# Peptides against a protein of PDB entry 3J47: the designs that were tried, part 22

Target 1, 121 residues: chain A of PDB entry 3J47
Amino acid sequence: IRLTNQLKSLKGLQSKLKDVVEYLDKVINKELPINHTILGKLQDVFNLLPNLGTPDDDEIDVENHDRINISNNLQKALTVKTNDELMVIYISNLVRSIIAFDDLIENKIQNKKIQEQRVKD
Target 2, 69 residues: chain B of PDB entry 3J47
Amino acid sequence: YEEKEESNLAATKSMVKIAEQYSKRIEEEKELTEEELKTRYVGRQDPKKHLSETADETLENNIVSVLTA

## One batch from the design tools (peptide; made by RFdiffusion4, then SolubleMPNN)

Design b1_p10_8_s3 (from b1_p10_8, 10 letters changed)
Fold by OpenDDE base, seed 1:
Structure b1_p10_8_s3 (fold): chain B 121 residues (1-121), chain C 69 residues (1-69), chain A 10 residues (1-10)
Amino acid sequence: as target 1 above (121 residues)
Amino acid sequence: as target 2 above (69 residues)
Amino acid sequence: KPKPLPELKL
């Protein structure tokens, strides 16, 4: 249930992001007027998103190289953190699968012993 | 969308707590497996079943946590 | 009765 909800959110976000890109392309091509209400909400979303590497091209100062490195370092740190969390979860599932498999083997051995005892009686 | 964003933020906070709980659950699961090894000699079927059920519940909780990540 | 194999409910 929870995974299905996350996947549905991610798909909804992806669809909305695609609609925004298509809208921005139409605005650049002068086919449609800028909808200020949609842009304002989008700008609020972009301000809340950790700045994933579009520096606005208007400040050519040496600080942009360090900010791009900081943004890339932040993105890298978030990627590393996500990878570590996924790895812990993967190892967790593997360990539980091993324990469940050991119990399955033990139950199979016990069932075999019980059958062998019943054939002797 | 908002309910789902709130659910994702709660999921991420629960993942950090799950990582701490996971380290503790691995140790509890290891102790249970050692008790199963001892109980294999003592001939009572009931402790092994309870350990298997606890391992399965632990597995289910990690799978749900992975699926939530 | 042989106990059923624990179904690994993934």
Scores: peptide ipSAE 0.516, ipTM 0.854, DockQ to the pose 0.010
Fold by OpenDDE base, seed 3:
Structure b1_p10_8_s3 (fold): chain B 121 residues (1-121), chain C 69 residues (1-69), chain A 10 residues (1-10)
Amino acid sequence: as target 1 above (121 residues)
Amino acid sequence: as target 2 above (69 residues)
Amino acid sequence: KPKPLPELKL
């Protein structure tokens, strides 16, 4: 249930992001007037998003170096957090697999004993 | 959207608490496996199945908690 | 009858 809600939410975000790209393309083509309120909120969202974009090779003026370091540190911290979360999931799955394997071994031993009893009867 | 950001922040704080609880749950699961080993010697089938089911439920709750955080 | 593997109910 929770995974389905997260996936639905991620799909909703992806659809909205696609609608934004389509809107930006129409604005570039001068087909629609820029809604400044929507653009301002989008800029705020993009400024809060760590620039996960490859640095476009365009002349980033030297004054942004400290902001780039802060953005890179935030991106690195988010990557470390995501890695730690994935590691916990991985360990939890391994432990569950070990328990399931122990139960399978016990079930196999019990089934063998039941078969040995049936051969003696 | 704001409810989701609040849910993600609450989830992240819950993950730190879950990491501490995870260490404790691993210890509890290990004790459960040791009790299963002891129950293997005592020849009673019923306690082992219950212990395995409890360990599986504990791991399920951990995975769901990490996936939700 | 071999009891089926406990299906991990997700």
Scores: peptide ipSAE 0.514, ipTM 0.847, DockQ to the pose 0.011
Fold by OpenDDE base, seed 5:
Structure b1_p10_8_s3 (fold): chain B 121 residues (1-121), chain C 69 residues (1-69), chain A 10 residues (1-10)
Amino acid sequence: as target 1 above (121 residues)
Amino acid sequence: as target 2 above (69 residues)
Amino acid sequence: KPKPLPELKL
């Protein structure tokens, strides 16, 4: 359920971004008047997007480490953090799978011992 | 969309807490596995079943954590 | 009876 909601939100954002690009293309082509309200909101979104392009401000504000989704340098750091988190979760699942496999082997050994006892009786 | 963003934010905060809990759960899982090693000597089926159930619950919680990432 | 492998309840 959660993954489906994240995927749906991401798809919604992608669709909205596509609509904005299509709108910007139409404005560039002078086919439609610039909707100043949409552009203003888009500019606000771009201004809230931490600057992807300027390498110079090493303001690694440690505080924004939690904002995984928004900004490509931050989004790269956050993609790294998300990748690290996904890696930890993957390792976690692997460890649990190994333990479940060990239990499976033990259950098989026990079943074999029970069968050997039944053949002796 | 906003409700899902809020759900994702809550999920991310939960994941940080889950990562801390996960380190603790790995240790608990090791302790249980050590108890299974001991229980292999004692021949009681019950501790092994309980360990397997706890490992499965631990696995389920990580899968939910992954799905929340 | 071989105890069935615990089905991982997803």
Scores: peptide ipSAE 0.518, ipTM 0.852, DockQ to the pose 0.010
Fold by OpenDDE base, seed 4:
Structure b1_p10_8_s3 (fold): chain B 121 residues (1-121), chain C 69 residues (1-69), chain A 10 residues (1-10)
Amino acid sequence: as target 1 above (121 residues)
Amino acid sequence: as target 2 above (69 residues)
Amino acid sequence: KPKPLPELKL
C-alpha cells in the first residue's frame, strides 16, 4: 500500500515535469506567452534543488535526500542509498528464507517420525 | 499531490527512525531465531510455529519499512 | 506433508 502511494506520487511528479518541459519548449518556440506564475514556482523549485553546479557551500541539509530525480551527484548518492537499502532487503529476505527452510526441515523430520511410528504400530 | 508530498516527508522522517529501528529489529530477529532453536529441542507442538511466524512478521515489517523508506 | 514455504507478501 505505501509503495503504491509513493509510485503514484512519483508518476504524478513525472507527468507534471513533462508538462512543464512541454510548456517551456512552447515558450522557447514563441508559441505561448510566458506564464510568470508557473516560472516563479519552477524557479523556487530549482532554487530548492541542491545546487548541482557549485561544490563550495557546505550546508548539505541531509533531509532533502529522498528526492530521487533532481541532481546527478545527489542522484548518485541516492542510487548508492537505494543500493544499500536493496542490499539490506536482500539480506533480510535471505534470513527469512533460511528460517522458513529450517522450519521446513523440522516439519519433514517430524512427519518422518510420525510415519515411522505408524509403521511400527 | 501536496497531501502526498506531506505524507512522503512524514515517511522520510519516519525512515531515519526506521533505520535505527531496523538495526534493533535485526537483533530481535536474531533472538527469535535463537529462541526457535531452543524451542526445537522441546519437541512440543506450538512454540516453534509461533516463533517462525513472529520471525517472518518481523522480517516483513523490516522489508516494508525499508521499501517505504 | 511438509507445509509450503510462507510466501513473502509485498
Scores: peptide ipSAE 0.537, ipTM 0.855, DockQ to the pose 0.011

Design b1_p10_8_s4 (from b1_p10_8, 10 letters changed)
Fold by OpenDDE base, seed 1:
Structure b1_p10_8_s4 (fold): chain B 121 residues (1-121), chain C 69 residues (1-69), chain A 10 residues (1-10)
Amino acid sequence: as target 1 above (121 residues)
Amino acid sequence: as target 2 above (69 residues)
Amino acid sequence: EPKPLPPLKV
């Protein structure tokens, strides 16, 4: 139950992100006017997201090379963290699949034994 | 910067704690599988099914905990 | 509505 609810929430988030990307593509292509309210909420979400490395274009001073390295290090650290989390999820799903498979094999073996016993009677 | 660094450090510590909880739950799942192997010998279908269901619930809770972290 | 200000460099 809880896993299904989380999967549903994650799918809902993925759908919303896809709608946002599609909206942004339509705005870039000048097919739709910029909805300032949606953009404002997206900007708030992106501002809450650790800045994944849009350097603000304006201050290209030499000190930004270290900040770009810090931003790249932050992005790298976030990527590593995300990769580790995804790896743990993958291993957990694999282990669950193995257990489910082992149970299926056992059930099949038991059913076969019951059928063999019924044929001998 | 400092608040973000503190938040990242807290998030990293939380991730380490989740990894430890995951490792512990994997060990608990192995113990359940060993008990299932023992129950295979004792011939009662009901205890095996209950053990399998308990292992699945434990894994589900693990996956949910990792996804929520 | 004005573009939200860039996040404060914290």
Scores: peptide ipSAE 0.457, ipTM 0.826, DockQ to the pose 0.121; fails the geometry check
Fold by OpenDDE base, seed 4:
Structure b1_p10_8_s4 (fold): chain B 121 residues (1-121), chain C 69 residues (1-69), chain A 10 residues (1-10)
Amino acid sequence: as target 1 above (121 residues)
Amino acid sequence: as target 2 above (69 residues)
Amino acid sequence: EPKPLPPLKV
């Protein structure tokens, strides 16, 4: 139950992210009018994200270059952390799959033994 | 900036704690699998199946905990 | 034209 609810929540988040990407693609392709409210909220989200490497062209003050480097380093660190977490999840799923497979093999062996006994009787 | 840095540090510490809890839960799942293997040799089908299901549930809860962190 | 968001004043 708890796991199913979390999987459902994750699927919901994934679907929402996909809808956002599809919306952005349609806006880029000029197929849909830019919803300024959605764009504003996305801009707020992007501004809350560690500054993903868009050099603001306008104020080339030397202090901004160090901040951009720090932000890129933070993004890289977050990406590495996310990759490590995904790797742990992958290993855990693999271990779970191995356990489930081992149980399946045993059930099959047991079923075969039961059938062999029934043929001898 | 300082308040955001402090919040990020707190979040990072929380993630480290979750990773430690995840590692512990993986070990608990491994122990359950070993007990299933032992139960298989004793010829008790039902206890082994129950242990496998419990190991699966433990893994699933761990994955969910890591994804929610 | 969407007004460029003002730079986050630190």
Scores: peptide ipSAE 0.459, ipTM 0.831, DockQ to the pose 0.097; fails the geometry check
Fold by OpenDDE base, seed 2:
Structure b1_p10_8_s4 (fold): chain B 121 residues (1-121), chain C 69 residues (1-69), chain A 10 residues (1-10)
Amino acid sequence: as target 1 above (121 residues)
Amino acid sequence: as target 2 above (69 residues)
Amino acid sequence: EPKPLPPLKV
């Protein structure tokens, strides 16, 4: 449920961004007048978007590590962190699956031995 | 968005806790495999099954935790 | 009128 909601939100944001790009392209091409209300809201969204582009502000205050969503550099760092976390989880699941398979194989071998003994009796 | 942000924050904090627990769970899983190696010598099927079930439950909990994150 | 962009669901 939570992942589905996150994915749905991200898809919604992606669709909105696409609509904005298409709108901006039409405005640049003089096909549509600039809707100042949409541009104002978009500008507000972009102003709320953390500074994607300036590498120079070294003050990545380590305390905002919880704000996964904020800056693209932070988003890139957070994407890397998320990828690392997912990798650890994936490896964990693989290791446990291997252990479960090893136990299953041993149980099968033991069951075969028990059947072979019963056929000899 | 705010409810999802709060959910993401809670999930991220949970992920950090899960990562710490994960290292501990890997060690517990190794101990369980060592106990299975020991139980292979004792010939008792029941301890191995319980170990496998515990490993599977631990996997499921990790998967659910990742999927909830 | 340009179609209002759907509100960002907060």
Scores: peptide ipSAE 0.489, ipTM 0.831, DockQ to the pose 0.439; fails the geometry check
Fold by OpenDDE base, seed 3:
Structure b1_p10_8_s4 (fold): chain B 121 residues (1-121), chain C 69 residues (1-69), chain A 10 residues (1-10)
Amino acid sequence: as target 1 above (121 residues)
Amino acid sequence: as target 2 above (69 residues)
Amino acid sequence: EPKPLPPLKV
């Protein structure tokens, strides 16, 4: 249930991102007037998003250097958190595989003993 | 967005708690495998299967908790 | 009139 809800939320975000790109393309092509309120909200969203892209070096005003360092620290922290989560999932799956393998071995030994008894009877 | 941020924060706190519980569950799983090893010597089939199923369910719940976090 | 963007479901 939770995984399905996360997947649905991610699909919703992806659809919305496509609509934003299509809107931006229409604005660039001068087919639609720029809605300043929508652009302002989009800019706020993009400013809140850690710049996952390499900041192009050119418009680095000195005040942006501290914000870039904070954004890079946030991106690094998010990357570390994601790596830690993936590591926990990996270890959990490995442990499950070991338990399942031990059970399979025990079941195989039991089945062999049952077959040996049936051959003696 | 706020609901998703709150869900991510709750998830992160749950992950830290899951990591602590994971260490404890690994120790419990080792005890379960030691009890299975002991039960191999005692010759009763039923306790081992129940122990294995409980370990698998505990691990599945951990994986689902980490995936939902 | 520019088509109003669908409200961001928060």
Scores: peptide ipSAE 0.457, ipTM 0.820, DockQ to the pose 0.429; fails the geometry check

## One batch from the design tools (peptide; made by RFdiffusion4, then SolubleMPNN)

Design b1_p11_1_s1 (from b1_p11_1, 6 letters changed)
Fold by OpenDDE base, seed 3:
Structure b1_p11_1_s1 (fold): chain B 121 residues (1-121), chain C 69 residues (1-69), chain A 11 residues (1-11)
Amino acid sequence: as target 1 above (121 residues)
Amino acid sequence: as target 2 above (69 residues)
Amino acid sequence: SLLLDILKLLQ
């Protein structure tokens, strides 16, 4: 269920990004008026989204560069934090798996001993 | 999407709490392993089975936590 | 040990 929800969220984000690109293309082509409300929401999303944007080499003015760098640093920090958390969970799962496997092996050995004893009797 | 983002944020906060609980669960798992070791020494299968079940539950909880993260 | 148990399973 959780994985499905994450996948659904990711797909939704992908669809939204595609819609944004299509909207921007239409605005550039003067086919649609700039919807200020959509642009504002998009700007809010971009401000909240870690700048995953590859720095497109376009001459975006120096003042935006500092804000972009701060956003990128924040994104990088959030990514690192997420990776660390995932790593802890992964290690935890491995430890539990090892313990469960150890118990399984011991149970199998005991079962084998019981079977060997039954053959001798 | 907003509800899902809020759910992800709540899940992240829950994950921090889960990390603390996980440290405690690791200690509990270790104690159960010690009990299993004692049970191996005493020759009774029951404590060993209980340890195995607890390890499995702990593993399952970790998997669910990873899936939630 | 787990290792000893594995060895016993292999025998």
Scores: peptide ipSAE 0.421, ipTM 0.832, DockQ to the pose 0.008
Fold by OpenDDE base, seed 5:
Formats: C-alpha cells, structure tokens, sequence
Structure b1_p11_1_s1 (fold): chain B 121 residues (1-121), chain C 69 residues (1-69), chain A 11 residues (1-11)
C-alpha cells in the first residue's frame, strides 16, 4: 500500500511535469498564454525541491536530514540514511532469526528428552 | 496524490518511531532471552514458549517495518 | 546456553 501510494504520487508528479512541458512548448510556440498561476506553483515546487539543476555537489544543505527521496541531490544524502535504516533492519532480522533458532533448538532438545523418558516408562 | 503524500509522511514518521521501537524491542528480546535462560532451570515448557513467541512477534514487526520503508 | 542446547541436540 505505501509503496503503491509513493508510486502513484511519483506518477502524478511525472504527469504534471509532462503537462508543464507540453504547456511550455505551447507557450514557446505562442499557441497559449503562460498560465502564471500554474507556473508560479510549479516554481514554488521547484524551489521547495532541492535544486535538481545545479550539479554542484557542494550545496548539500546538510541540515535537511529528512529521508524523503524528493530530489536527486537530497536523494543522495537520503540514500545514505535509507541504507543505514536498511542495515539496522537487516541486523534486527538476523538477531530475531538467531533467537528463533535458539528457541527451536531448545524445543527440539526438550522434545527429545520427553521422547526418551517415554521410552523408559 | 495528497493522500499518498500524507501516507509517505506518515510512513517516514513511522520509520523514526520504528527505529526507537526497534531499540526498545531489542531490549525486550534480551529480557525475554534472559527469562528463557532462567526458566530452563525451573520447568518444562511455559516461560520459554512465551519468550519465543515474543521474539517471533518482534521479528515480524521488523519485517513489516522493512517492507514499509 | 545456545551452545549447550546444540550439544544436547547432537546427543
């Protein structure tokens, strides 16, 4: 469900971007006036989106620790955070698996002891 | 789209909470393991089973957290 | 211990 919602949001963003490109092409071709309201909202979105366009690696505004893979430059920092989270989850799963195996082994030993006692009776 | 964005925000907040819960769950798993160690000396089955079940529940919660991340 | 339990399973 969550991944589906993220994918849907991404698809919606992609569709909107496509519409903007198509609109910009029409404006360039003088077919339609610039919808300043949509363009302004898009500019606001682009301003809120960490600057995708400047390949300058350096302005990783370190402060926005927010894990959200919203933009590529932030996405790199977010990717590191995501990797750390995945590692923690992986280690957790390993620990749980080890505990579960220990319990399974103990249960098997107990069952064997019970069976041996039943054979002696 | 807004519902999905809200869901993603909630998921992110949940991930932070999951990290905290994970630390707490690790401690709970340790406590259960200690109880199993103690109960191995007293009786046949009961405390060990409860510890095993709690460890399994903790594992399941981590898997769900990973799948949600 | 886990090791003792493993040893008991092997016996």
Amino acid sequence: as target 1 above (121 residues)
Amino acid sequence: as target 2 above (69 residues)
Amino acid sequence: SLLLDILKLLQ
Scores: peptide ipSAE 0.422, ipTM 0.828, DockQ to the pose 0.007; fails the geometry check
Fold by OpenDDE base, seed 2:
Structure b1_p11_1_s1 (fold): chain B 121 residues (1-121), chain C 69 residues (1-69), chain A 11 residues (1-11)
Amino acid sequence: as target 1 above (121 residues)
Amino acid sequence: as target 2 above (69 residues)
Amino acid sequence: SLLLDILKLLQ
């Protein structure tokens, strides 16, 4: 559900971005007037987007880096974070499997001992 | 879209918390395994089983938390 | 040890 919602949001953003590009192309071709309201909203969105282009080292708070990762450099950081989280899940599952296997082995050994005792009786 | 974005943000914050909890959960799992080992030597199956089940539940909760993140 | 238990299971 959450992943699906994220994908839907991303698809929505992609669609809007495509519409903007198409609109800009039409304006450049003098086919349609610039909708200043849409452009203003887009500018606001772009201003809220972390500067993908300037790798200037400084102030991008770690918290914003996680959210803004839809943008390429930020997207790389989110991809890394997602990979790390998946790795943690994978390790956790492996550990659980190892514990479950250990318990299974012990149960089998105990059952074998019980059978051996029954044969001696 | 906004509701999903809010959900994703909440999930991301939860993931950071999960990472911290993961370290703690690994330690809890190790403790459970040690107690199970001690229980094996004492020959008391029931405490060992209970500890194993608790470890499994803890791991399951971790998996669900990470998957939810 | 788990390893010893595995060995016992294999015998």
Scores: peptide ipSAE 0.421, ipTM 0.834, DockQ to the pose 0.008
Fold by OpenDDE base, seed 4:
Structure b1_p11_1_s1 (fold): chain B 121 residues (1-121), chain C 69 residues (1-69), chain A 11 residues (1-11)
Amino acid sequence: as target 1 above (121 residues)
Amino acid sequence: as target 2 above (69 residues)
Amino acid sequence: SLLLDILKLLQ
């Protein structure tokens, strides 16, 4: 259920982003006037997005290339963090699975011993 | 969409908590394995069963965490 | 040992 909801949310976000891109393309092509209300909402969304690259106020002056690199570095750092978290979850699942198998094996051994004793009686 | 977003936000907050709980869960899993090992040695089925159950619960929680992540 | 237990299951 939770995964499905997350997937649906991501799909919704993807659709909205696509609509924004299409809208921006139409505005660039002068096919549609700029809807200030939509832009305001988008700006609000961008402001709510964790500043993937707001360096603190001090480095305003570094050229657009450095901003892209900083954004990429932050995205990379976030990706690494996400990968690490996923790795931890994966390892934990493996460990739990191993423990569960160990218990199953032990239970089976015990059952076999009980059956062998019953055959000897 | 809003309900899913709220669920995702709750899930993300839960993931942070899960990361903390994950470390704790790994420790709980180790404790269970130790109890199983002890039960193997002592021949008492009950501690082993408890260890297995806790390991399963830990696994389930991790799966839910992965699904929430 | 888990390995020993696995071996016992296989026998």
Scores: peptide ipSAE 0.435, ipTM 0.842, DockQ to the pose 0.008; fails the geometry check

Design b1_p11_1_s2 (from b1_p11_1, 5 letters changed)
Fold by OpenDDE base, seed 3:
Structure b1_p11_1_s2 (fold): chain B 121 residues (1-121), chain C 69 residues (1-69), chain A 11 residues (1-11)
Amino acid sequence: as target 1 above (121 residues)
Amino acid sequence: as target 2 above (69 residues)
Amino acid sequence: SLLLDILKELL
């Protein structure tokens, strides 16, 4: 369910972005007047989006280091954070898997002992 | 779409909390393993089952955390 | 016990 919701959100975002691009193309071609309200909202979205394109390595705002990089440079730092989180989750899953496996082995051994006792019996 | 975005943001915040909880869950898992060790000595199936169930719950929580990540 | 030991080593 959660993954499906995330995928749906991503698809919706993609569709919205496509609509924005189409709108911007029409504005550039002078087919439509510049809607200042839409442009302002887009600017706000772009400002909230980590700067994708400008190579200025220096403005890695320390506060955004912990956020998953949606945008390329900030996206790299955020990618590192995401990788660390994914590693923790991966290790956690491995540990749980090992514990579950241990329990399965022990259960199997016990079941085997019970079967051996029944045969003796 | 907005509801899913909010859900993803909430999930990301939850992941940070999950990292802290993960350390605690690892310790809880160790305790369960000790109970299994004790159960091997006592020959009672019940503590072993409880450990297995807790391990499964820990796995489920990690899977949910991964899905949230 | 061996699996627990392996878990302890992994941890």
Scores: peptide ipSAE 0.450, ipTM 0.833, DockQ to the pose 0.011; fails the geometry check
Fold by OpenDDE base, seed 1:
Structure b1_p11_1_s2 (fold): chain B 121 residues (1-121), chain C 69 residues (1-69), chain A 11 residues (1-11)
Amino acid sequence: as target 1 above (121 residues)
Amino acid sequence: as target 2 above (69 residues)
Amino acid sequence: SLLLDILKELL
């Protein structure tokens, strides 16, 4: 469900970007007027998501917001934060797994002792 | 799409809270393991079972956190 | 005790 929602959001963004490109091409060709509202919203998204467009430009604009926004330049800083979060989650899962295994081993040992006692009786 | 975006944003906010809760959950898991050890010494299966259940709950919460991340 | 020791080592 979560992965599907993320994929759907990404597809929606891709479709919207395609629509903007098509709109810009039509405006350049004087076929349609500029939809200022869509462009304004897109500009706001670009301002919030610094430099989404060029995957190759290494310029990490370190703007302040630590939070998981997918923009490539901000995404590098966000990637570091995401990596730290993932590391914490990974360690947590390992700890829980170890505890669960400890309990399983102990339960198995107890069950074996009970079986051995039954065989001796 | 919007509902998914809202869900992702909520999940991100929840991750910060989960990180704080994670430290507490790790401690709770350790407490369960100690209870299991104590139960083994006392010969009562109940405390050990409770420790195991708490460890499992801690694991489940971590898995949910990973899925939310 | 052995399982606890293994858990302590893994942790």
Scores: peptide ipSAE 0.442, ipTM 0.833, DockQ to the pose 0.010; fails the geometry check
Fold by OpenDDE base, seed 2:
Structure b1_p11_1_s2 (fold): chain B 121 residues (1-121), chain C 69 residues (1-69), chain A 11 residues (1-11)
Amino acid sequence: as target 1 above (121 residues)
Amino acid sequence: as target 2 above (69 residues)
Amino acid sequence: SLLLDILKELL
């Protein structure tokens, strides 16, 4: 569900971006006037997006650490952070699996001992 | 779309919380393993079972966290 | 004990 929602949101954004590109192409070709309202909203969205342009090295470090941002350069650092988080979760799952396996082995050993005792009786 | 965005934001916040709690979860898991070990020596199945169940619940929570990430 | 040792080695 969550992943599906994220994917849907991303698809929606992609569709809107495509529409804007198509609109811009039409404006460049003088086929349609620029919808200033849509452009303004898009500009606002782009301004809220972490700078996809070559940010100076210093700004990349601060914003990348805290927030998973989908934007390319910031996205790279955020991707690394996300990978680290996923790695931690993966290791945690492995540890839990190992504990569960240890318990299973112990239970099996105990069951075997109980069976051996029953055979001796 | 907006509802999904809100859900993703909530998931991200949850991931941060999970990272903070990760060390605690590892310690809790170790404690459970020690209790299981002690239970093996004492021959009391009940504490060991409880520890195993807690470990399983912890595993499930981690899996859900991975799926959320 | 052996299983715990293996688990510790894996972790």
Scores: peptide ipSAE 0.446, ipTM 0.838, DockQ to the pose 0.010; fails the geometry check
Fold by OpenDDE base, seed 4:
Structure b1_p11_1_s2 (fold): chain B 121 residues (1-121), chain C 69 residues (1-69), chain A 11 residues (1-11)
Amino acid sequence: as target 1 above (121 residues)
Amino acid sequence: as target 2 above (69 residues)
Amino acid sequence: SLLLDILKELL
């Protein structure tokens, strides 16, 4: 459910971005007047986006380096953090799987012992 | 879209909590493994079962965390 | 025991 919602949100964002690109192309081609309200909202979105360019090393908040951000330079640092988080999740899943397997093996051994006892009786 | 965005935001907040809970879950998983080990030694099925169940729950939570992340 | 050792190594 959560993954599906995230995917839907990403698809929605992608669609909106496409619409913006199409709108900008039409404005450049003088097919549509510039809507100042839309541009203002886009500017706000861009201002909220982490700088896609070389952020000056000083503005890269170490915390932002750890979050998956779409922007390349910040994304590189964020990719490292994301990789670490994913790694932790992966390790956790492996551990759970191993525990589950251990329990299954033990259950199987116990069942085998019970069967062997029944055959001896 | 808004419902998914809200869910994603909640998921992101949950991820931070999950990171903390992850450490705790790893510990819980270790405890379950110890109980299984004890049960294997003592021959009592109940502690092993409980350990297995806790391990499964921990695994499920990690999967949910990965899906949320 | 081996599985526990693997788990300990992974953790």
Scores: peptide ipSAE 0.480, ipTM 0.843, DockQ to the pose 0.011; fails the geometry check

